Peptides against a protein of PDB entry 2L5G. Designs and how they scored, part 48

Target 1, 41 residues: chain A of PDB entry 2L5G
Amino acid sequence: LSKEELIQNMDRVDREITMVEQQISKLKKKQQQLEEEAAKP

## One batch from the design tools (peptide; made by RFdiffusion4, then SolubleMPNN)

Design b2_p29_3_s4 (from b2_p29_3, 29 letters changed)
Fold by OpenDDE base, seed 1:
Order: structure tokens, then sequence, then C-alpha cells
Structure b2_p29_3_s4 (fold): chain B 41 residues (1-41), chain A 29 residues (1-29)
């Protein structure tokens, strides 16, 4: 791997981490909504 | 942890970008 290829791979991993963080946030929000709906009489 | 992985990726990117800029300067001199 060239240095440029290594930087490109790391920039890819940073974007993938950001996407996974956003997915986790969406899942946590959906979990909270289901818990709030299940707590309604 | 995901945040620790992200931190390591950022720190390594910053290091590599710095080393790239330093190498580019050495080749332009």
Amino acid sequence: as target 1 above (41 residues)
Amino acid sequence: ELEELKKRVIENLDRLKKEEEEERKRLEE
C-alpha cells in the first residue's frame, strides 16, 4: 500500500465509523420510542 | 469501544497527512 492508499483507507474507515454511529443513534431512538409506547396505558 | 477506534483512526490520519506534507515539501525543495 502506498501512503496515499493508506490515507484513503483510513478516510474510508472514518466515514464507516460515522455511519455506524448514526445507525446506533437511530436504533437507540427507535428503542426509546418502543419503550415509551409500551409504557402508555 | 467505537469512540476509541475513531480516535485512533483520526490520530493516525493526522500523523499520515503531516508526514505526507513534510515529504511533499522535501521533494519540492
Scores: peptide ipSAE 0.074, ipTM 0.551, DockQ to the pose 0.154
Fold by OpenDDE base, seed 4:
Structure b2_p29_3_s4 (fold): chain B 41 residues (1-41), chain A 29 residues (1-29)
Amino acid sequence: as target 1 above (41 residues)
Amino acid sequence: ELEELKKRVIENLDRLKKEEEEERKRLEE
């Protein structure tokens, strides 16, 4: 890989990291909602 | 240096994808 191809691949992976972090945040929010719903009498 | 940085970024992505999958499984149980 050229240095330019390596940088482009890193920029792509950094975007994928940001997307996965957003997915984890969404799942944690859904978990909290399910726990709050299960705690309702 | 750049190959080592790429390796660390990929390892971080793989860790986060694993955490996402584990969290998804906990919501399906």
Scores: peptide ipSAE 0.050, ipTM 0.533, DockQ to the pose 0.025
Fold by OpenDDE base, seed 3:
Structure b2_p29_3_s4 (fold): chain B 41 residues (1-41), chain A 29 residues (1-29)
Amino acid sequence: as target 1 above (41 residues)
Amino acid sequence: ELEELKKRVIENLDRLKKEEEEERKRLEE
C-alpha cells in the first residue's frame, strides 16, 4: 500500500467508526426508552 | 497529516471500547 492508499483506508475506517458510534447511540436511546416504559405503572 | 489521522482513529477506537465496557457492565448488574 502507498502512503496515499493508507491515508484513504484510515479515512474510510474513521467514517465507519462514526457510523458505529451513531448505531450505539441509537441502541442506548432505545434501551433507555424500554427501561422508562418498564418503570411506568 | 497521517499522524493526526492515526491519532483521530485511535481516539475513536478507545471511545468505542469504553462504551462497550460500560454496556457490558450494565448487563452484569
Scores: peptide ipSAE 0.042, ipTM 0.522, DockQ to the pose 0.026
Fold by OpenDDE base, seed 2:
Structure b2_p29_3_s4 (fold): chain B 41 residues (1-41), chain A 29 residues (1-29)
Amino acid sequence: as target 1 above (41 residues)
Amino acid sequence: ELEELKKRVIENLDRLKKEEEEERKRLEE
């Protein structure tokens, strides 16, 4: 692996981290909405 | 070292993917 290939792979993984963090945030928001709906009398 | 930095970034991604999977399971229950 060249240094350039390592940097390109790191930039790709950093973008994948950001996407997964956004997915976790979306799922947590959906969980909170379902809990708030289930808690309504 | 670039290889050690790459390993730490991959380990962080694997942790976050595990947290996403656990959160998805909690929504399916």
Scores: peptide ipSAE 0.049, ipTM 0.537, DockQ to the pose 0.026

Design b2_p29_4_s1 (from b2_p29_4, 16 letters changed)
Fold by OpenDDE base, seed 4:
Structure b2_p29_4_s1 (fold): chain B 41 residues (1-41), chain A 29 residues (1-29)
Amino acid sequence: as target 1 above (41 residues)
Amino acid sequence: EKLDELRRKYLAGEISPEEFIQELDRIKR
């Protein structure tokens, strides 16, 4: 595994982490909304 | 129940997070 390949893999992983974090944020917000809706009479 | 089925599918990896959110919004309407 060359240094160039390592850098490419790091860039890919960084992008994937960002995407997953954004998805987690969306899901947490939706979870909160669902919990609030469920708490309504 | 649609919500329970949706949750099951998501946790099982049968649908993506984006598909899950889209279907949540549809069910909520």
Scores: peptide ipSAE 0.020, ipTM 0.389, DockQ to the pose 0.022
Fold by OpenDDE base, seed 3:
Structure b2_p29_4_s1 (fold): chain B 41 residues (1-41), chain A 29 residues (1-29)
Amino acid sequence: as target 1 above (41 residues)
Amino acid sequence: EKLDELRRKYLAGEISPEEFIQELDRIKR
């Protein structure tokens, strides 16, 4: 891989990490909601 | 305030960067 290709791949991975972090945030929120609902009588 | 709400949603990962920019443009118009 050329240096340019490596940089492009790094940029792509960075974007994918950002998207996954957003997904994790949503899942954590849903998890909290489920835990709160489970705690209710 | 719409701008603050938009920022909150983005930081919370509820909306994508593309959606953030699109809504930002809408708010500014």
Scores: peptide ipSAE 0.022, ipTM 0.341, DockQ to the pose 0.022
Fold by OpenDDE base, seed 2:
Structure b2_p29_4_s1 (fold): chain B 41 residues (1-41), chain A 29 residues (1-29)
Amino acid sequence: as target 1 above (41 residues)
Amino acid sequence: EKLDELRRKYLAGEISPEEFIQELDRIKR
């Protein structure tokens, strides 16, 4: 890999990390909602 | 040295993987 190719790969990974982090955030929010509903008497 | 400091921060959990890669790109360009 050239320096340029490596940087391009890093940029792609950065975008993929962002997308995964957003998914995790959404899933955590959903989990919290479900836990709150389950905790209701 | 910037790269060593960046690695230190990442391993210490002071910056996220996303932030690490973004700063790494800045340093390498």
Scores: peptide ipSAE 0.030, ipTM 0.467, DockQ to the pose 0.060
Fold by OpenDDE base, seed 5:
Structure b2_p29_4_s1 (fold): chain B 41 residues (1-41), chain A 29 residues (1-29)
Amino acid sequence: as target 1 above (41 residues)
Amino acid sequence: EKLDELRRKYLAGEISPEEFIQELDRIKR
């Protein structure tokens, strides 16, 4: 791979990491909501 | 206000960086 191709691959991976991190954030938020609801008397 | 709400959504991962920038430009324009 050329240096340019490596950089392009890095950018692609970074975008995918960002998407996964957003999914994790949403799931954690939902988890917290469910835990709060379950904790109610 | 709208800008603070937009920041909150972005930090919470509710919107993508692309959506954040697009909406930011709309608010600031």
Scores: peptide ipSAE 0.023, ipTM 0.356, DockQ to the pose 0.023

Design b2_p29_4_s4 (from b2_p29_4, 15 letters changed)
Fold by OpenDDE base, seed 3:
Structure b2_p29_4_s4 (fold): chain B 41 residues (1-41), chain A 29 residues (1-29)
Amino acid sequence: as target 1 above (41 residues)
Amino acid sequence: EELDELRRKFLEGEISPEEVIQKLDEIKR
């Protein structure tokens, strides 16, 4: 890989990390909601 | 964060392209 390609890959990974973190946050929120609903009598 | 520091080190020649690839593989799993 060229220097430019490596930088581009780093930028891509950075964006992917952000997206995954957002997905994790959403899933954790949904998990919490489901657990709360399951706990309701 | 870690990736920003990695990018900085690479641009300044403190780490090799191979080291960058290794770290990216670790991050991306």
Scores: peptide ipSAE 0.070, ipTM 0.658, DockQ to the pose 0.624
Fold by OpenDDE base, seed 2:
Structure b2_p29_4_s4 (fold): chain B 41 residues (1-41), chain A 29 residues (1-29)
Amino acid sequence: as target 1 above (41 residues)
Amino acid sequence: EELDELRRKFLEGEISPEEVIQKLDEIKR
């Protein structure tokens, strides 16, 4: 692959990381909510 | 972040395309 194609692949990976990080954030938030609910009497 | 640094090194010829591919594989997994 060319230098330009390699850079494009890097950009793609960057976007994919962003998407996954957003998903992780949402899951962590949901986890916290469930833990708080479970802690209630 | 590390991807930006990787891009910089590649564009400036400090690392080879193969080294970039190896790093991307490590990050992606």
Scores: peptide ipSAE 0.066, ipTM 0.647, DockQ to the pose 0.692
Fold by OpenDDE base, seed 4:
Structure b2_p29_4_s4 (fold): chain B 41 residues (1-41), chain A 29 residues (1-29)
Amino acid sequence: as target 1 above (41 residues)
Amino acid sequence: EELDELRRKFLEGEISPEEVIQKLDEIKR
Protein backbone atom coordinates (compact mmCIF):
# COMPACT_ATOMS: atom_id res chain seq x y z
CA LEU B 1 0.00 0.00 0.00
CA SER B 2 1.09 3.54 -0.73
CA LYS B 3 1.27 6.19 1.98
CA GLU B 4 -1.97 7.67 0.65
CA GLU B 5 -3.72 4.30 0.78
CA LEU B 6 -2.59 3.77 4.38
CA ILE B 7 -3.97 7.17 5.37
CA GLN B 8 -7.25 6.32 3.66
CA ASN B 9 -7.41 3.03 5.54
CA MET B 10 -6.78 4.84 8.83
CA ASP B 11 -9.60 7.27 8.04
CA ARG B 12 -11.91 4.34 7.30
CA VAL B 13 -11.07 2.67 10.61
CA ASP B 14 -11.63 5.99 12.41
CA ARG B 15 -15.13 6.30 10.94
CA GLU B 16 -15.96 2.68 11.73
CA ILE B 17 -14.89 3.12 15.37
CA THR B 18 -17.09 6.21 15.63
CA MET B 19 -20.10 4.33 14.26
CA VAL B 20 -19.58 1.41 16.65
CA GLU B 21 -19.24 3.79 19.60
CA GLN B 22 -22.51 5.47 18.61
CA GLN B 23 -24.21 2.08 18.46
CA ILE B 24 -22.87 1.22 21.92
CA SER B 25 -24.18 4.53 23.24
CA LYS B 26 -27.65 3.85 21.85
CA LEU B 27 -27.71 0.35 23.29
CA LYS B 28 -26.62 1.60 26.71
CA LYS B 29 -29.32 4.25 26.63
CA LYS B 30 -31.93 1.64 25.77
CA GLN B 31 -30.62 -0.54 28.58
CA GLN B 32 -30.96 2.36 31.00
CA GLN B 33 -34.53 3.02 29.88
CA LEU B 34 -35.50 -0.60 30.45
CA GLU B 35 -33.89 -0.58 33.89
CA GLU B 36 -35.71 2.61 34.82
CA GLU B 37 -39.05 1.16 33.74
CA ALA B 38 -38.38 -2.00 35.74
CA ALA B 39 -37.59 0.10 38.81
CA LYS B 40 -40.89 2.01 38.72
CA PRO B 41 -43.34 1.22 41.54
CA GLU A 1 -6.91 9.52 20.66
CA GLU A 2 -4.81 6.57 19.54
CA LEU A 3 -5.54 6.84 15.80
CA ASP A 4 -4.81 10.56 15.72
CA GLU A 5 -1.40 10.01 17.28
CA LEU A 6 -0.70 7.10 14.94
CA ARG A 7 -1.63 9.23 11.92
CA ARG A 8 0.62 12.07 13.12
CA LYS A 9 3.62 9.79 13.61
CA PHE A 10 3.17 8.20 10.19
CA LEU A 11 2.88 11.51 8.35
CA GLU A 12 5.99 12.83 10.11
CA GLY A 13 7.97 9.68 9.31
CA GLU A 14 8.42 8.59 12.92
CA ILE A 15 6.96 5.14 12.20
CA SER A 16 7.04 2.87 9.15
CA PRO A 17 4.08 1.65 7.11
CA GLU A 18 4.58 -1.78 8.68
CA GLU A 19 4.30 -0.27 12.16
CA VAL A 20 1.06 1.45 11.10
CA ILE A 21 -0.37 -1.88 9.95
CA GLN A 22 0.63 -3.51 13.23
CA LYS A 23 -1.01 -0.77 15.30
CA LEU A 24 -4.18 -0.89 13.21
CA ASP A 25 -4.38 -4.63 13.87
CA GLU A 26 -4.10 -3.94 17.60
CA ILE A 27 -6.85 -1.32 17.50
CA LYS A 28 -9.16 -3.42 15.34
CA ARG A 29 -8.40 -6.53 17.44
Scores: peptide ipSAE 0.069, ipTM 0.653, DockQ to the pose 0.689
Fold by OpenDDE base, seed 5:
Structure b2_p29_4_s4 (fold): chain B 41 residues (1-41), chain A 29 residues (1-29)
Amino acid sequence: as target 1 above (41 residues)
Amino acid sequence: EELDELRRKFLEGEISPEEVIQKLDEIKR
């Protein structure tokens, strides 16, 4: 693997982490909404 | 952020390509 290939792979991983973190945030928000709805009388 | 620091170290020659691969593997799985 060349230096350029390693940098490209690191950039790819960075983007993938960002996407996963966004998904986690969305799921946590949905979880919170469900918990709030369940707590309502 | 860990990846940013890893990228910096690699570009500055503080760590080898193999060390980068090993660290990426740790982050991935």
Scores: peptide ipSAE 0.067, ipTM 0.650, DockQ to the pose 0.672

Design b2_p29_5_s1 (from b2_p29_5, 17 letters changed)
Fold by OpenDDE base, seed 1:
Structure b2_p29_5_s1 (fold): chain B 41 residues (1-41), chain A 29 residues (1-29)
Amino acid sequence: as target 1 above (41 residues)
Amino acid sequence: DKKEKLEQFADKLKKLSKEERKEFIEKNA
């Protein structure tokens, strides 16, 4: 690996991590909404 | 659980990125 290839791979992985974290956030929000709905009388 | 699988995937990606950086530094030290 060149330094340039390593940087490019890091940037790719950082973008993938960001997308995964956004999906996790959406799932956490959905989980909370379902729990709140289930707790309503 | 999809949330758990995605969290594990994110952790794996972070680990791979760190390992690649570490390997590059060690190889060129």
Scores: peptide ipSAE 0.051, ipTM 0.532, DockQ to the pose 0.112
Fold by OpenDDE base, seed 5:
Structure b2_p29_5_s1 (fold): chain B 41 residues (1-41), chain A 29 residues (1-29)
Amino acid sequence: as target 1 above (41 residues)
Amino acid sequence: DKKEKLEQFADKLKKLSKEERKEFIEKNA
């Protein structure tokens, strides 16, 4: 792969990582909300 | 669970990206 192709692949992977991390963050937030609701008497 | 699977996928992607960068540096150094 050329330097340019490698950079393009890295940029693609970085976008995919960002999308996955955003999904994880949303799931963690939902988990926390459910835990807080379950802890309320 | 879905959260665990997504975290594992993100870790794999990060590892691949790091390896690609390392290989490029080693080849051109």
Scores: peptide ipSAE 0.049, ipTM 0.529, DockQ to the pose 0.113
Fold by OpenDDE base, seed 3:
Structure b2_p29_5_s1 (fold): chain B 41 residues (1-41), chain A 29 residues (1-29)
Amino acid sequence: as target 1 above (41 residues)
Amino acid sequence: DKKEKLEQFADKLKKLSKEERKEFIEKNA
């Protein structure tokens, strides 16, 4: 890989990590909501 | 478990990104 290709790949991966972390956050929120609903009588 | 799979994927991406950065620094030092 050229220097430019490596930097571009790193930037792409960093964006993908951010997107995945956002999805994890949404799933954690849904999990919490389900746990709260399950705790209601 | 979708959450677990995504966490594993994020960890893999972070590892690969760090390794690529390390290799780049070592190659250009």
Scores: peptide ipSAE 0.050, ipTM 0.533, DockQ to the pose 0.110
Fold by OpenDDE base, seed 4:
Structure b2_p29_5_s1 (fold): chain B 41 residues (1-41), chain A 29 residues (1-29)
Amino acid sequence: as target 1 above (41 residues)
Amino acid sequence: DKKEKLEQFADKLKKLSKEERKEFIEKNA
């Protein structure tokens, strides 16, 4: 790989990581909401 | 469980990116 190709691959992976992390954040929020609702009598 | 799978996927992506950087440095040193 050239330096430019490596940078392009890194940018692609960074975008994919960001998308996954956003999904994880949404799932963590949903998990908390479900736990709070399940704790209600 | 889906959350855990996505976290594992993110970790794998980070590892692959790190290894690609390491290999590039080693080949050009």
Scores: peptide ipSAE 0.050, ipTM 0.530, DockQ to the pose 0.111

Design b2_p29_5_s2 (from b2_p29_5, 20 letters changed)
Fold by OpenDDE base, seed 3:
Structure b2_p29_5_s2 (fold): chain B 41 residues (1-41), chain A 29 residues (1-29)
Amino acid sequence: as target 1 above (41 residues)
Amino acid sequence: KKKEELKQFADKLRKLNKEERLEFIEKHK
């Protein structure tokens, strides 16, 4: 790997992490909503 | 010289990745 390829891979991984974190946040919010709806009488 | 060129290249790639993240957020709202 060149220094340029290493920088590209780091910046790509940073993008992928951010996308996955956003998906996890959306899923956690949806889970919480379903739990709150199931707990309502 | 070479270290500064690599930094400018990295900063350009981070900018492109930020734009792609914004497009992903808008597509998945």
Scores: peptide ipSAE 0.042, ipTM 0.476, DockQ to the pose 0.040
Fold by OpenDDE base, seed 1:
Structure b2_p29_5_s2 (fold): chain B 41 residues (1-41), chain A 29 residues (1-29)
Amino acid sequence: as target 1 above (41 residues)
Amino acid sequence: KKKEELKQFADKLRKLNKEERLEFIEKHK
């Protein structure tokens, strides 16, 4: 791998991390909604 | 527009990360 290819791969991984973090945030929000719905009598 | 400001912010962060990576690779070469 060239230095440039390594940097490009790191940039790809950073984008993938950001997408996973956004998914985790959505799932946490959904979890909170389900917990709030389950806590309603 | 708020969307363009967010894009410019993301582009600045990406540029900084690229510069830091270049510096790291040069330091460890």
Scores: peptide ipSAE 0.042, ipTM 0.466, DockQ to the pose 0.042
Fold by OpenDDE base, seed 2:
Order: C-alpha cells, then structure tokens, then sequence
Structure b2_p29_5_s2 (fold): chain B 41 residues (1-41), chain A 29 residues (1-29)
C-alpha cells in the first residue's frame, strides 16, 4: 500500500465508523422514546 | 440485541483504524 492508499483506507474506515455511530444514536433515541412511552400510565 | 451488535462492529472498526494509523506512523519514522 502506498501512503495515499493507506490514507484512503483510513478515511474509508472513519466513514464506516461514522455511519455505525449514527445508527447507534438513532437506536438510543428510539430506546429512550420507548422507555418514555412505557412510563406513561 | 441490534444496538449491542452495532456497538461491537463500531469498536472493531475503531480498532482497525487505530492499527492502520500506528502502521502509518511506524512506516514514516
């Protein structure tokens, strides 16, 4: 791998991390909504 | 649970990214 190919791979993995972290955030928000709905009588 | 599976996947990607960064630093010292 050249220096440029290694940087491109690092940037690819950073984008993949960001996409997974956004999915985790959406699931956390949904979890909180379900917990708030379940706490209503 | 889907949340935990996604967290474990993110942790694996973060580990891979750390290894690639360390390899870059070692190769360019």
Amino acid sequence: as target 1 above (41 residues)
Amino acid sequence: KKKEELKQFADKLRKLNKEERLEFIEKHK
Scores: peptide ipSAE 0.041, ipTM 0.508, DockQ to the pose 0.110; fails the geometry check
Fold by OpenDDE base, seed 4:
Structure b2_p29_5_s2 (fold): chain B 41 residues (1-41), chain A 29 residues (1-29)
Amino acid sequence: as target 1 above (41 residues)
Amino acid sequence: KKKEELKQFADKLRKLNKEERLEFIEKHK
């Protein structure tokens, strides 16, 4: 891998991490909403 | 400083690969 290919791969991985973090945040928010709804009588 | 030279090199490559980056983001939306 050239230095160029390494930087391209790092920039791809950084975006994949950001997308996964956004998905985790959405899932955590949905979990909290379901827990709050299940706790209502 | 070597760290700043590497950052400037990365920023240039990010500019060159801007189209591939947009295609990747669109594929993963």
Scores: peptide ipSAE 0.042, ipTM 0.505, DockQ to the pose 0.043

Design b2_p29_5_s4 (from b2_p29_5, 20 letters changed)
Fold by OpenDDE base, seed 4:
Structure b2_p29_5_s4 (fold): chain B 41 residues (1-41), chain A 29 residues (1-29)
Amino acid sequence: as target 1 above (41 residues)
Amino acid sequence: EKKEKLKQFADELRKLSKEERLEFIEKNS
């Protein structure tokens, strides 16, 4: 891979990381909601 | 707002991490 291809791959991975971080945030919020609902009698 | 400051700090850290990765690629090219 050229230096330019490595930089392009890095930029792609950075976008993917951002998307995964957003998904983790949504899943954590959903987890909290499910835990709160499961704690109700 | 404290939330805006935290977001700015996170964006700055992400920028620095990208610069370090570029320097790593350059040193190994």
Scores: peptide ipSAE 0.071, ipTM 0.494, DockQ to the pose 0.077
Fold by OpenDDE base, seed 2:
Structure b2_p29_5_s4 (fold): chain B 41 residues (1-41), chain A 29 residues (1-29)
Amino acid sequence: as target 1 above (41 residues)
Amino acid sequence: EKKEKLKQFADELRKLSKEERLEFIEKNS
């Protein structure tokens, strides 16, 4: 791989990490909501 | 325009990040 291809791959991975982190955040929020609803009498 | 200034700032940050990555690759090549 060229130096430019390596940089492009790093930039792609950074974007993919960000997308996964956003998904994790959404899932954690949904989990919290479900836990709060399940804790209601 | 505020939007254009924000785009320029983002492009500058991307340039700096690319330069740092290039320097890292050059150090390890």
Scores: peptide ipSAE 0.083, ipTM 0.517, DockQ to the pose 0.041
Fold by OpenDDE base, seed 3:
Parts: C-alpha cells; structure tokens; sequence
Structure b2_p29_5_s4 (fold): chain B 41 residues (1-41), chain A 29 residues (1-29)
C-alpha cells in the first residue's frame, strides 16, 4: 500500500468508527430505557 | 450560502488532517 492508500484507508476506518459509535450510543440509550421500564413497579 | 461555506471549511480541515497523517506516516516509516 502507498502512503496515500494508507491514509485513504484510515479515512474510511474513521468513518466506520463514527458509524459504530453512533450505533453503540443508540443501543446504550435503548438499553437504559428498557432497564428503566423494567424497574417500574 | 452558509451551508457551502461550512462545507468548504470542513473540507479544508480534512485536508489539514490528511497532511498531518502523511507527515506522521513519513516520520514513522
């Protein structure tokens, strides 16, 4: 891989990381909501 | 338009980040 190709791959991975982090955030929020609902008498 | 100016600014920041990444790779290669 050229240095330029490596940077392009890093840029792709950064976008993928951002997408995964957004998914994790949504899932954590949903988990918390379900836990709060389950804790209601 | 404000939207186009913001996009241009984001594109310039992305170029700077790429240059810094190139310099990092060059320094560690």
Amino acid sequence: as target 1 above (41 residues)
Amino acid sequence: EKKEKLKQFADELRKLSKEERLEFIEKNS
Scores: peptide ipSAE 0.082, ipTM 0.516, DockQ to the pose 0.042
Fold by OpenDDE base, seed 5:
Structure b2_p29_5_s4 (fold): chain B 41 residues (1-41), chain A 29 residues (1-29)
Amino acid sequence: as target 1 above (41 residues)
Amino acid sequence: EKKEKLKQFADELRKLSKEERLEFIEKNS
């Protein structure tokens, strides 16, 4: 791989990581909502 | 067109980030 191809691959992976992190954040928020609803008397 | 100008700006930002990453790789090679 050229240095250029390596950087392009890193940039792609960085975008994919960001998308996964956003999904994790949404899932954590949903989990918290379900836990809060389950804790209501 | 506003869309084309936004794409050009994004491409310029990507180019700058790529240059900084190349410099980092070269410094640590």
Scores: peptide ipSAE 0.081, ipTM 0.517, DockQ to the pose 0.045

Design b2_p29_7_s1 (from b2_p29_7, 15 letters changed)
Fold by OpenDDE base, seed 1:
Structure b2_p29_7_s1 (fold): chain B 41 residues (1-41), chain A 29 residues (1-29)
Amino acid sequence: as target 1 above (41 residues)
Amino acid sequence: SELEELKRNLDRLKQEKTKLEEELKKVLE
């Protein structure tokens, strides 16, 4: 691959990493909220 | 679980990033 293609692939992977990390954070927060709601009297 | 699938996807992306960093380093040498 050219330097430009490698940089473009790096930028793609960095965006995908950020998206997956955000999805993990959202899912963990949703799970915690459901557990907290289930623990309410 | 969905959470464990997302973690596996994250690990794969981090491995892809590491490979791209090493290839980019070789092209910049």
Scores: peptide ipSAE 0.637, ipTM 0.904, DockQ to the pose 0.717
Fold by OpenDDE base, seed 5:
Structure b2_p29_7_s1 (fold): chain B 41 residues (1-41), chain A 29 residues (1-29)
Amino acid sequence: as target 1 above (41 residues)
Amino acid sequence: SELEELKRNLDRLKQEKTKLEEELKKVLE
């Protein structure tokens, strides 16, 4: 791959990492909220 | 679980990133 193609692939992977990390964070937060709500009498 | 699938996807993407960083380092020399 050219330098330019490698940089474009790096930018794509960085965006995909950010999206997956945000999905993990949102899922963990939603799971915690449901557990806290279910634990309330 | 969905969470474990997302973690596997994240690990795969981080490995892809490491390979691209190594290739970039060689091309930027």
Scores: peptide ipSAE 0.636, ipTM 0.904, DockQ to the pose 0.699
Fold by OpenDDE base, seed 3:
Formats: structure tokens, sequence, C-alpha cells
Structure b2_p29_7_s1 (fold): chain B 41 residues (1-41), chain A 29 residues (1-29)
């Protein structure tokens, strides 16, 4: 691969990482909210 | 679980990133 193609692949992977990290954060936050709601008397 | 699948996907993407960084380093040398 050329330097330009490698940079384009890096930019793609960085976008995909950001998307997955956001999905993980949203899912963890939702799980925590459900646990906190279930723990309320 | 969905969370563990997302974590596995993240780990795969980070490994892909590391390989691209190594290839970029070789092309820039």
Amino acid sequence: as target 1 above (41 residues)
Amino acid sequence: SELEELKRNLDRLKQEKTKLEEELKKVLE
C-alpha cells in the first residue's frame, strides 16, 4: 500500500474506533442506569 | 454479551491500527 492508502486506512480505523467506543459508552451508561433503577427501594 | 462483542471489535480495530502504524513507519523510513 502507498503512504496515502495507509493514511486513508488509518483514518477509517480511527473513525471505526470512535464509533465503537461511543457504542460501548452508551451501553455501559444504559446498564448502569438500569442497575441504579433496580437498586431503588 | 453485546458489550463483550463491542470490546472484542474495539480490540481488533486497535490491532489493525497498530499494524497500519508499523506499515506507515516502514514506508516513511
Scores: peptide ipSAE 0.637, ipTM 0.904, DockQ to the pose 0.747
Fold by OpenDDE base, seed 2:
Structure b2_p29_7_s1 (fold): chain B 41 residues (1-41), chain A 29 residues (1-29)
Amino acid sequence: as target 1 above (41 residues)
Amino acid sequence: SELEELKRNLDRLKQEKTKLEEELKKVLE
C-alpha cells in the first residue's frame, strides 16, 4: 500500500472506532435507564 | 449480545489501527 492509501485506511479506521465507541456508550446508557426504570416501584 | 459484538468490533478495529500504524511507520522511514 502507498503512504496515501495507508493514511486513508487510518482515517477510515479512526472514524469507525469513534462510531463503535458512540454505539457502545448509547447502548450502555439505554441499558442503565431500563435497569433504573425496572428498579422503581 | 449486541454490546459484546460492538466490543469485538472495537477490538478488531484497534488491531487494524495498530497494523496500519506499523505499516505507515515503515513507509515513512
Scores: peptide ipSAE 0.636, ipTM 0.904, DockQ to the pose 0.705

Design b2_p29_7_s2 (from b2_p29_7, 14 letters changed)
Fold by OpenDDE base, seed 3:
Structure b2_p29_7_s2 (fold): chain B 41 residues (1-41), chain A 29 residues (1-29)
Amino acid sequence: as target 1 above (41 residues)
Amino acid sequence: SELEELKRNLDRLEQEKKKLKEELKKIEE
């Protein structure tokens, strides 16, 4: 692979990482909210 | 779980990123 192709692949991977991290954050937040609501008297 | 699948996907992408950085370093040397 050329340097340019490696940079393009890096940019793709960085976008995919950002998307997965956002999905993890949203899922964790939703799980925490459900646990907090279930723990309320 | 969906969370553990997302974490496995993240780990895979981080390993891909690591390999790309190592290949970039070799081209710049």
Scores: peptide ipSAE 0.624, ipTM 0.895, DockQ to the pose 0.757
Fold by OpenDDE base, seed 5:
Structure b2_p29_7_s2 (fold): chain B 41 residues (1-41), chain A 29 residues (1-29)
Amino acid sequence: as target 1 above (41 residues)
Amino acid sequence: SELEELKRNLDRLEQEKKKLKEELKKIEE
């Protein structure tokens, strides 16, 4: 792979990491909200 | 679970990123 191809792959992977981290955060937040709503009297 | 799948995907991507950094470093040396 060329240097340019490696940089392009790095940029792709960094975008994918960011997307997965956001999905994890949203899922955790949604789970917590459901638990908090279920715990309300 | 969906959460454990997302964590496995993250771990895979972090390992891919590590390899790309190592190869980039070798080209810049």
Scores: peptide ipSAE 0.624, ipTM 0.896, DockQ to the pose 0.727
Fold by OpenDDE base, seed 4:
Structure b2_p29_7_s2 (fold): chain B 41 residues (1-41), chain A 29 residues (1-29)
Amino acid sequence: as target 1 above (41 residues)
Amino acid sequence: SELEELKRNLDRLEQEKKKLKEELKKIEE
């Protein structure tokens, strides 16, 4: 691969990482919220 | 679980990123 193609692939992977990290964060937060709501009287 | 699947996907992407960095380093040398 050219340097330019590698940089483009790096940028793609960085975007994909960011999306997956956001999905993990949202899922964890939602799970915690459901647990906290279930613990309310 | 969905969470563990997302974590596996993240780990795969981090490994891909590591390989791309190693390849970029070789081109810049």
Scores: peptide ipSAE 0.625, ipTM 0.896, DockQ to the pose 0.737
Fold by OpenDDE base, seed 2:
Structure b2_p29_7_s2 (fold): chain B 41 residues (1-41), chain A 29 residues (1-29)
Amino acid sequence: as target 1 above (41 residues)
Amino acid sequence: SELEELKRNLDRLEQEKKKLKEELKKIEE
């Protein structure tokens, strides 16, 4: 691969990482909300 | 779980990124 192709692949992977991290954050927030609601009397 | 699958996907992407950085370093040497 050329240097340009490697950078383009790295930029793709960085976008995919960001999307997965956002999905993890949303799912963790949902889990916490469910745990907090289940702990209410 | 969905969370575990997302974490596995993240780990895979981080390993891909590591390989790309190593290949880029070899081209810059």
Scores: peptide ipSAE 0.625, ipTM 0.895, DockQ to the pose 0.767

